Peptides against a protein of PDB entry 4Z63. Designs and how they scored, part 88

Target 1, 334 residues: chain A of PDB entry 4Z63
Amino acid sequence: LCLGMNDLTGNIPEDLFHLKRLNLLGIQENRLSGSLSREIRNLSSLVRLDVSWNLFSGEIPDVFDELPQLKFFLGQTNGFIGGIPKSLANSPSLNLLNLRNNSLSGRLMLNCTAMIALNSLDLGTNRFNGRLPENLPDCKRLKNVNLARNTFHGQVPESFKNFESLSYFSLSNSSLANISSALGILQHCKNLTTLVLTLNFHGEALPDDSSLHFEKLKVLVVANCRLTGSMPRWLSSSNELQLLDLSWNRLTGAIPSWIGDFKALFYLDLSNNSFTGEIPKSLTKLESLTSRNISVNEPSPDFPFFMKRNESARALQYNQIFGFPPTIELGHNN

## One batch from the design tools (peptide; made by RFdiffusion4, then SolubleMPNN)

Design b2_p14_6_s1 (from b2_p14_6, 6 letters changed)
Fold by OpenDDE base, seed 3:
Structure b2_p14_6_s1 (fold): chain B 334 residues (1-334), chain A 14 residues (1-14)
Amino acid sequence: as target 1 above (334 residues)
Amino acid sequence: SSSWISTDLLPERP
């Protein structure tokens, strides 16, 4: 049943919960309000539940043990409060959990040993606090993780050295500290292709450690951190780099010539730094900008990117990395 | 450009 993108108001009719054969319930993009009914437990055949973009409030009901076939739960952009229900945090069937842009709070706790099917987690823009959960690497299929805009004070856990399934990781604006430790840990994530760390590590030095290596890194975004240092030499070994945003930092020195050796680099933003010297001639020879057919049908993160102009402006949303226009931005370097 | 890339949103008022 798909009733999305309407002006539906009030609560879900109780009779809807009698549909025991219902595999898909989509009621997204409405004005549905109140608590999400516990009677969703009666939908024992449910595979997909989409309640996103509504006015739901209260706690998410702890009924997911009665939904043994549930693979997809989308609840982004609601007013949900409390934590992740125990039954949801222990769901063996769940592949995708999206609860982005809610008011969920407390410590983030998932039973990753039970969540054997979880491959995508979006909990961005919530009120989770404490530390990053050390047991996330125990979610052996977890590839996509957005934890942006939570209050995860401290450092990336050492356990993330073992996060072999991790491909797409966003921690933007999560009050993280110690970029050197974070990069030193995350370099061990052999499948990591997308790393977004914007609005963290305030005023720290970007490490220029030649021992750092991100073999499969395609997207690196570390913008608006006020980072000091220079263009990191270790990045030159990330031969698959497609998108680099280091804008709004305090990076100094020359832009190195190796920045133009990235065959797949189509988006480069180094603006609002303190770079000096000449623009490398190699940038004018970027194959990705000269070749017409970058039909790169590559997997993208499940979380969107946002191009922000200021804290108050509506950000432009990009659902895919290749939605970004081919860009070289070197402006505002003094 | 006065823009940067992020994955965080300002809470959209419901």
Scores: peptide ipSAE 0.429, ipTM 0.867, DockQ to the pose 0.516
Fold by OpenDDE base, seed 5:
Structure b2_p14_6_s1 (fold): chain B 334 residues (1-334), chain A 14 residues (1-14)
Amino acid sequence: as target 1 above (334 residues)
Amino acid sequence: SSSWISTDLLPERP
């Protein structure tokens, strides 16, 4: 049943929960309000539940043990409160969990040993507190992780050295500290292609440790951290780099010539730093900016990117990395 | 530019 993108109001009719053969319920992009009924437990054949972009409130019901076929739960952009229900945090069937932009709170806890199918997790823009879950690497299929805009004070856990499934990771605006430790840990994530760390590490030094290596890194975003230091030499070994945003930092020194050696680099923002010297002539030789054949078919994160301007609430949304226009931004340097 | 990339939204009220 697909009833998304309407002006539906009120609660879900209770009689809908009698549909025991229902595999897909999509009621997204409406004005549905109240609590999500516990009677969703009666939908024992449910594979996909999409309640996103509504006015739902209260706690998410702890009934996911009665939904043994549920693979997709989308509840982003609601008013949900409380934690992740125990049955949801233990779901062996769940592939994708999206609860971005809610009011979920407390310590984030997932039973990753039980969540054997989880490949995508979006919990961005919630009220989770404490530390990052140390057991996330036990989610052996977890590829896409957005935990942006939560209050995860402290450092990236040492256990994330073992996060072999991790490909797309965002921790933007999550009160993280110690960028040197974070990068030193995350370099061990062999499948990591996208790393977004914007609005963390306030005033720290960007490490220039030549021992750091991100083999498959395509997207690095570490904007608006007030980071000190220079362009990191370790980044020159990330030959697959496509997008680099280090804007709104306090980086100094020259822009190195090796920045033009990245064959796939189509988006570069180094603006609002303190870079000096000449613009590298190698930037005029970027193949990605001269060739029309950018391979559009590369996997992107499941979470959207936002281009924020002037700290305004209005951001441009980009659902794919290749949605960004080819860009070289070097403005507002000293 | 006057912009930076992030993955966090301000809570958009539905």
Scores: peptide ipSAE 0.420, ipTM 0.864, DockQ to the pose 0.548
Fold by OpenDDE base, seed 2:
Structure b2_p14_6_s1 (fold): chain B 334 residues (1-334), chain A 14 residues (1-14)
Amino acid sequence: as target 1 above (334 residues)
Amino acid sequence: SSSWISTDLLPERP
């Protein structure tokens, strides 16, 4: 049943929950309000539930043990409160959980040993507090993780050295500390291609440790952290780099010539730093900017990127990395 | 640039 993108108001009719053969319920992008009924438990054949972009409130009902076929739960952009229900946090069928942009709170807890199918997790823009869950690496298929805009005070857990499934990771604006430890841990994630750490590590030094190595890193965003230091030499070994944003920091020294050796680098923002010297001539030889052959078919994160402007509350949304225009920004270096 | 990339959203009105 697909009723998305209408102007439907009120509650879901209770008789809808009698549809025991229903595989897909999509009621997204409406004005549905009130609590999400616990009677969704009666939809025992449900594979996909999309209630996103509504006015739902209250706690998410703890009935997911009665939904053994549920693979996709989309509840982003609602007014949900409380935590992740225990039955949802233990779901062996769930592939994708998106609860971004709600009012969920408390400690984030997932039973990753039970969540054997979970590959995508978006809990960005909630009110979770405490520390990052140390057991996230036990989610053996978890590839995409957005935990941005929560209050995860402290450091990246040491257990994340074993996060082999992790490919796309966002922790933007989550009150994280110790960038040296974070990078030292995350370099062990062999499948890590996208790392977004914007608005963390306030005033720390960007490490220039030659022992750091990110072999498969394609996207690195560490903007607006007030980071000190220089362009890190370890980054020169990330030969697959496509997008680099280190803007709005306090980085100093010269822009190194090796920045122009990245064959796939199409987006570079080093603006609003304190870089000095000449612009490397190697930047004029970036093959990605001269050839139209950007492979549009590369896997991307499930979470959107936002280009935030300092003077406007309006961010541009980019659903794919290749949605960014080819860019070299070196402005506002003093 | 007057912009930076992030994945943190301002609360969107439903």
Scores: peptide ipSAE 0.443, ipTM 0.873, DockQ to the pose 0.567
Fold by OpenDDE base, seed 4:
Structure b2_p14_6_s1 (fold): chain B 334 residues (1-334), chain A 14 residues (1-14)
Amino acid sequence: as target 1 above (334 residues)
Amino acid sequence: SSSWISTDLLPERP
C-alpha cells in the first residue's frame, strides 16, 4: 500500500493495521500526525515501512519484535522523540534504518550482535548525546553510517579499528575531538571509501603522519574545522581519491604537486585556508577533468551530501558524489 | 568558495 506524496492529515486509521498480508506500507510525504500506532505490530508480513516526511510525534512504538520480516524502516523527517525502541535495536531482519532529522535523544544504543542484517544506518540530525557507541563494529554488515549533527562528544572509539564492513561514514558536526586518533583508528577500516568529518576537531592540527594510509578512500571531507597544519602527505597514497574538501580550515604551506596525480579526482576544494606558493601545474593535467566517464552504477552513500554556505540557510542537496560538478576551488588563500 | 560540504542539516519539518 503506497499513499506517499499526498496531503493526508490526521493519524493512520486503525483498521489499516488489520492488513496482515501487507508487505509494504508507504505513507511518506504527508501531514500525518500524532503517535505512530502500536498497532503496526499487527502488520506481521511487513517488509518495508516508510513513514518519512510526516508530522509524527511521540516515541517510536516498541513492537518490532512482532515484525519478523521488516527489512526497511524509513522514518526520517518527523517529530519522533525518545530513543530507538529496544525491539528495533535488536531486530535481526532490519537491513536499513533511517531516522534522520527527528528529535531522538539519549544515548545511542544498538544491539549489533542481534542486528545481523543491518547494512545502512542514518541517524543524522537528532539529539543523541554521550559517546559514539563502541559496539557499532559488531554490526558485521553495516556499510553505511550517518551520525552527523548529534551531540556526541569525545573521540572515535578504538573498537572502530575492527569496523571492516564500514564503507561510508559521516560524523559531520558531532563535537568530536582528536582528529589524530580518529584518522589513526579509521585507517584500519579497509572498506572505507567515504569519510565526512566536517565541523569537528575545532582548531586541532591535521596530522601529517606518513604512516597513515586509507587504501580505498574516494571521498574525504574535513571542512570547517579550523584545522592547522599542511596538506597531509599520507593522503597522496589514496590513489582512488575522487573528492577532497578541506575548505574553511587554517591549513598553511604549499599545495603539493602530488594533488594533480589523482587520476579520479574531479572535485577539489581547498578554499578559505592559508595556503601559499604557486598553484601546482599538475592540477592542469587532472585526467578526470579532461575526460570523465561517469559510472551510473558506482556505489555511493545512502545519506545525502549538503553544500552549506550559512548555518541558518537551506543547503543544496547532492544525493550522489557525481552530482557534484567537476570543481577546483582554491580561492581565499594567501 | 563561500561553501563547504557536510552531511548535517538544520532540523527541518514538513
Scores: peptide ipSAE 0.433, ipTM 0.876, DockQ to the pose 0.547

Design b2_p14_6_s2 (from b2_p14_6, 5 letters changed)
Fold by OpenDDE base, seed 5:
Structure b2_p14_6_s2 (fold): chain B 334 residues (1-334), chain A 14 residues (1-14)
Amino acid sequence: as target 1 above (334 residues)
Amino acid sequence: SSSWISTDELPERP
């Protein structure tokens, strides 16, 4: 049943929960309100539940043990409170969980040993607190992780050295500290292609350790951290780099010539730093900016990107990395 | 630019 993108109001009719053969319930982009009914448990054949972009409130019901076929739960942009219910945190069928832009709180806990199918997790823009869950690497299929805009005070866990499935990781504005430790850990994530760390590590030094290596890194965003240091030499070994944003930091020194050797680099923002010297002539030879043949068919993160002009303003949303225009921004350096 | 990239979403209530 697909009833998304309407002006539906009120609550879900209870009689809908008698549809025991229902595989897909999509009621997204409405004005549905109240609590999400516990009677969802009666939808024993449910594979996909999309309740996103509504006015739902209260706690998410602890009924996911009665939904053995549920692969997709989309609840982003609601008013849900409380934690992730125990049955959801133990779901062996769940592939994708999206609960971004809610009011979920407490310590984030998932039973990753039970969640054997989980490949995408979006919990961005919630009220989770404490530390990042150390057992997240035990989710052996978990590829996409957005935990942005939560209050995860402290450091990236050492256990994330073993996060082999991780490809897309977002931690923007999560009160993280120790960028040197974070990068030292995350370099062990051999499948990591996208790393977003914007609005963390306030005033720290960006490490220039040549021992750091991100083999498959395509997208690095570490903007608005007030980071000190220079353009990191270790980044020169990330030959697949497509997008780099280090804007709104306190980086100094020259822009190195190797920045123009990245064949796939189509978006570069180094603006609002303290870079000095000449613009590297190698930037005029970026193949990605001279040839139309950017392979548009590369896998992207499931979480959206935002082009922010102000911390309080509505940002332009980009659902794909290649949605960004080819850009070289070197402005506001001194 | 006057902008930066983030995955930080402002809470938008519909």
Scores: peptide ipSAE 0.513, ipTM 0.901, DockQ to the pose 0.548
Fold by OpenDDE base, seed 4:
Structure b2_p14_6_s2 (fold): chain B 334 residues (1-334), chain A 14 residues (1-14)
Amino acid sequence: as target 1 above (334 residues)
Amino acid sequence: SSSWISTDELPERP
């Protein structure tokens, strides 16, 4: 049953929950309000539940133990409060959980040992606090993780060295500290292709440790951290780099010539730093800017990117990396 | 640039 993109108001009629054969319930993009009914437990055949972009409030009901076939739960952009219900945090069937842009709070706790099918987690823009959950690497299929705009004070857990499934990781604006430790840990994520760390590590030094290596890194965004240091030499070994944003830091020194050796680099923002010297001539020879062949079928993160101009303004949303125009931004380095 | 890339968004509170 798909009722999305209407002007439906009120709550879900209770009689709807008598539909025991229902595999898909989509009621997204409405004005549905009140609590999400506990009676969703009666939808025992449910595979996909989309309640996103509504006015739902209260706690998410703890009934997911009665939904053994549920693979997809989309609840982004609601007013949900409380934590992730225990049955949801233990769901063995769940592949994708999206609860981005809610008011969920407390410590983030998932039973990753039970969540054997979880491959995508989006909890960005909530009110989670405490530390990053150390057991996330136990979610052995977890590929996509957005935890941006929560209050995860402290460092990236050492356990994330074992996060082999991790491909896309977003931690923007999450009060993280110790970039040297974070990069030292995350380099062990052999499948990591996208790393977004914007608005963390306030005033720290960007490490230039040549022992750091991100083999499959395609997207690195570490903007607006007030980072000191220079262009990191370790980045030169990330031969698949497509997008680099280090803008709005305090980076110094020359822009190295190796920045133009990235065959796939189509977006470079080094603006609003303190770089000196000449613009590398190698940038004029970037193959991706002279002969771009965009594969529309290239895997991308499930979470959106935002072009931010002000912390208080609505940003332009990009759902795909290749949605960014080919860009070289080197302005405001004096 | 007057902008930067992020994955954090403003809370769209109802």
Scores: peptide ipSAE 0.530, ipTM 0.906, DockQ to the pose 0.497
Fold by OpenDDE base, seed 3:
Structure b2_p14_6_s2 (fold): chain B 334 residues (1-334), chain A 14 residues (1-14)
Amino acid sequence: as target 1 above (334 residues)
Amino acid sequence: SSSWISTDELPERP
């Protein structure tokens, strides 16, 4: 049943929960309000539940133990409060959980040992506090993780050295500290292709440790951190780099010539730094900007990107990396 | 106008 993109108001009719054979319930993009009914437990055949973009409030009901076939739960952009219910945090069937842009709070806890099918987790823009959960690497299929805009004070856990499934990781604006430790840990994530760390590590030094290596890194975004230092030499070994944003930092020195050796680099933003010297001629030879055939069919993160002009304005949303125009931005370097 | 990429969004309160 798909009732998305209407002007539906009020609550879900109780009779809807009598549909024992219902596999898909999509009621997204409405004005449905109140609590999400516990009677969802009656939808025992449910595979996909989409309640996103509504006015739901209260706690998410703890009924997911009665939904053994549920693979997809989308509840982004609601007013949900409380924590992740225990049955949801222990769901063995769940592949994708999206609760982005809610008011969920407390310590983030997932039973990753039980969540054997979880591959995508989006909890961005909530009110989670405490530390990053050390047991996330126990979610052995977890590839996509967005935890942006939460209050995870401290450092990236050492356990993330073992996060072999991790491919796409977003931690923007999460009050993280110690970029050297974070990069030192995350370099061990052999499948990591996308790393977004914008608005963290305020005023720290970007490490220039040649021992750091991100073999499969395609997207690196570390913007607006006020980072000091220079262009990191270790990045030159990330031969698959497609997008680099280091804008709005305090980086100094020359832009190195190796920045133009990235065959797939189509988006480069080094603006609003303190770079000096000449623009490398190698940038004029970027194959990705000269060739018409950028393969648009690459796997992308499940979480959106935002082009922000200021901290308070509504940003332009990009759902795919290749949605960004080919860009070389070197402005505002003085 | 100067911009940067992020994955954090402004809470759209209903």
Scores: peptide ipSAE 0.515, ipTM 0.898, DockQ to the pose 0.493
Fold by OpenDDE base, seed 2:
Structure b2_p14_6_s2 (fold): chain B 334 residues (1-334), chain A 14 residues (1-14)
Amino acid sequence: as target 1 above (334 residues)
Amino acid sequence: SSSWISTDELPERP
């Protein structure tokens, strides 16, 4: 049953929960309010539940043990409070959990040893506090992780060296510290292609350790961190780099010539730094900017990107990396 | 540009 993109108000009618054979319930993009009914437990055949973009409030009901076939739960952009229900945090069937842009709070706890099917986790823009969950690498299929705009004080856990399934990782504005440790850990994530660390590590030095290596890195965004240092030499070995944003830092020195050797680099923002010297001639030879055939069909993260002009302003949303125009931004340097 | 890329979203509360 799909009733999304309407102006429906009030609660879900109780009689809807009598549909025991229902596989898909989509009621997204409405004005449904109140608590999400516990009676969703009666939908024992449910595979997909989409309640996103509504006015739901209260705690998410702890009934997911009665939904053994549930693969997709989308609840983004609601007013949900409390934690992740225990039955949801232990769901063996769940492939995708999206609870972005809610008011969920407390320590983030998932039983990753039970969540054997979890592939995508979006908990961005909530009120989670404490540290990043050390056991996330135990979610052996977890590929896409957005934890942006939470308050995860401290460092990236050492256990993330073993996060082999991780491909897309977003941690923007999460109060993280120690960029040297974070990069030193995350370099061991052999499948990591997208790393977004914007608005963390305030005033730290960007490490220039030649021992760092990110073999499969395609997207690196570390903007607005006030980072010191120079263009990191270790990045020159990331031959698949497509998008680099290091804007709004305090990086110094020359822009190195190897920046033009990235065959797939179509978006480069080094603006609002303190770079000096000449613009490398190699930038004029970037193949991705001269060839029209950018393959739009590459795997992308499930979480959205935002082009921010101000920390307090609404940003333009980009659902795909290739939605960004081919760009070289070197403005506002010394 | 006066912009940067982020995955940081402003809470849109209804």
Scores: peptide ipSAE 0.525, ipTM 0.902, DockQ to the pose 0.503; fails the geometry check

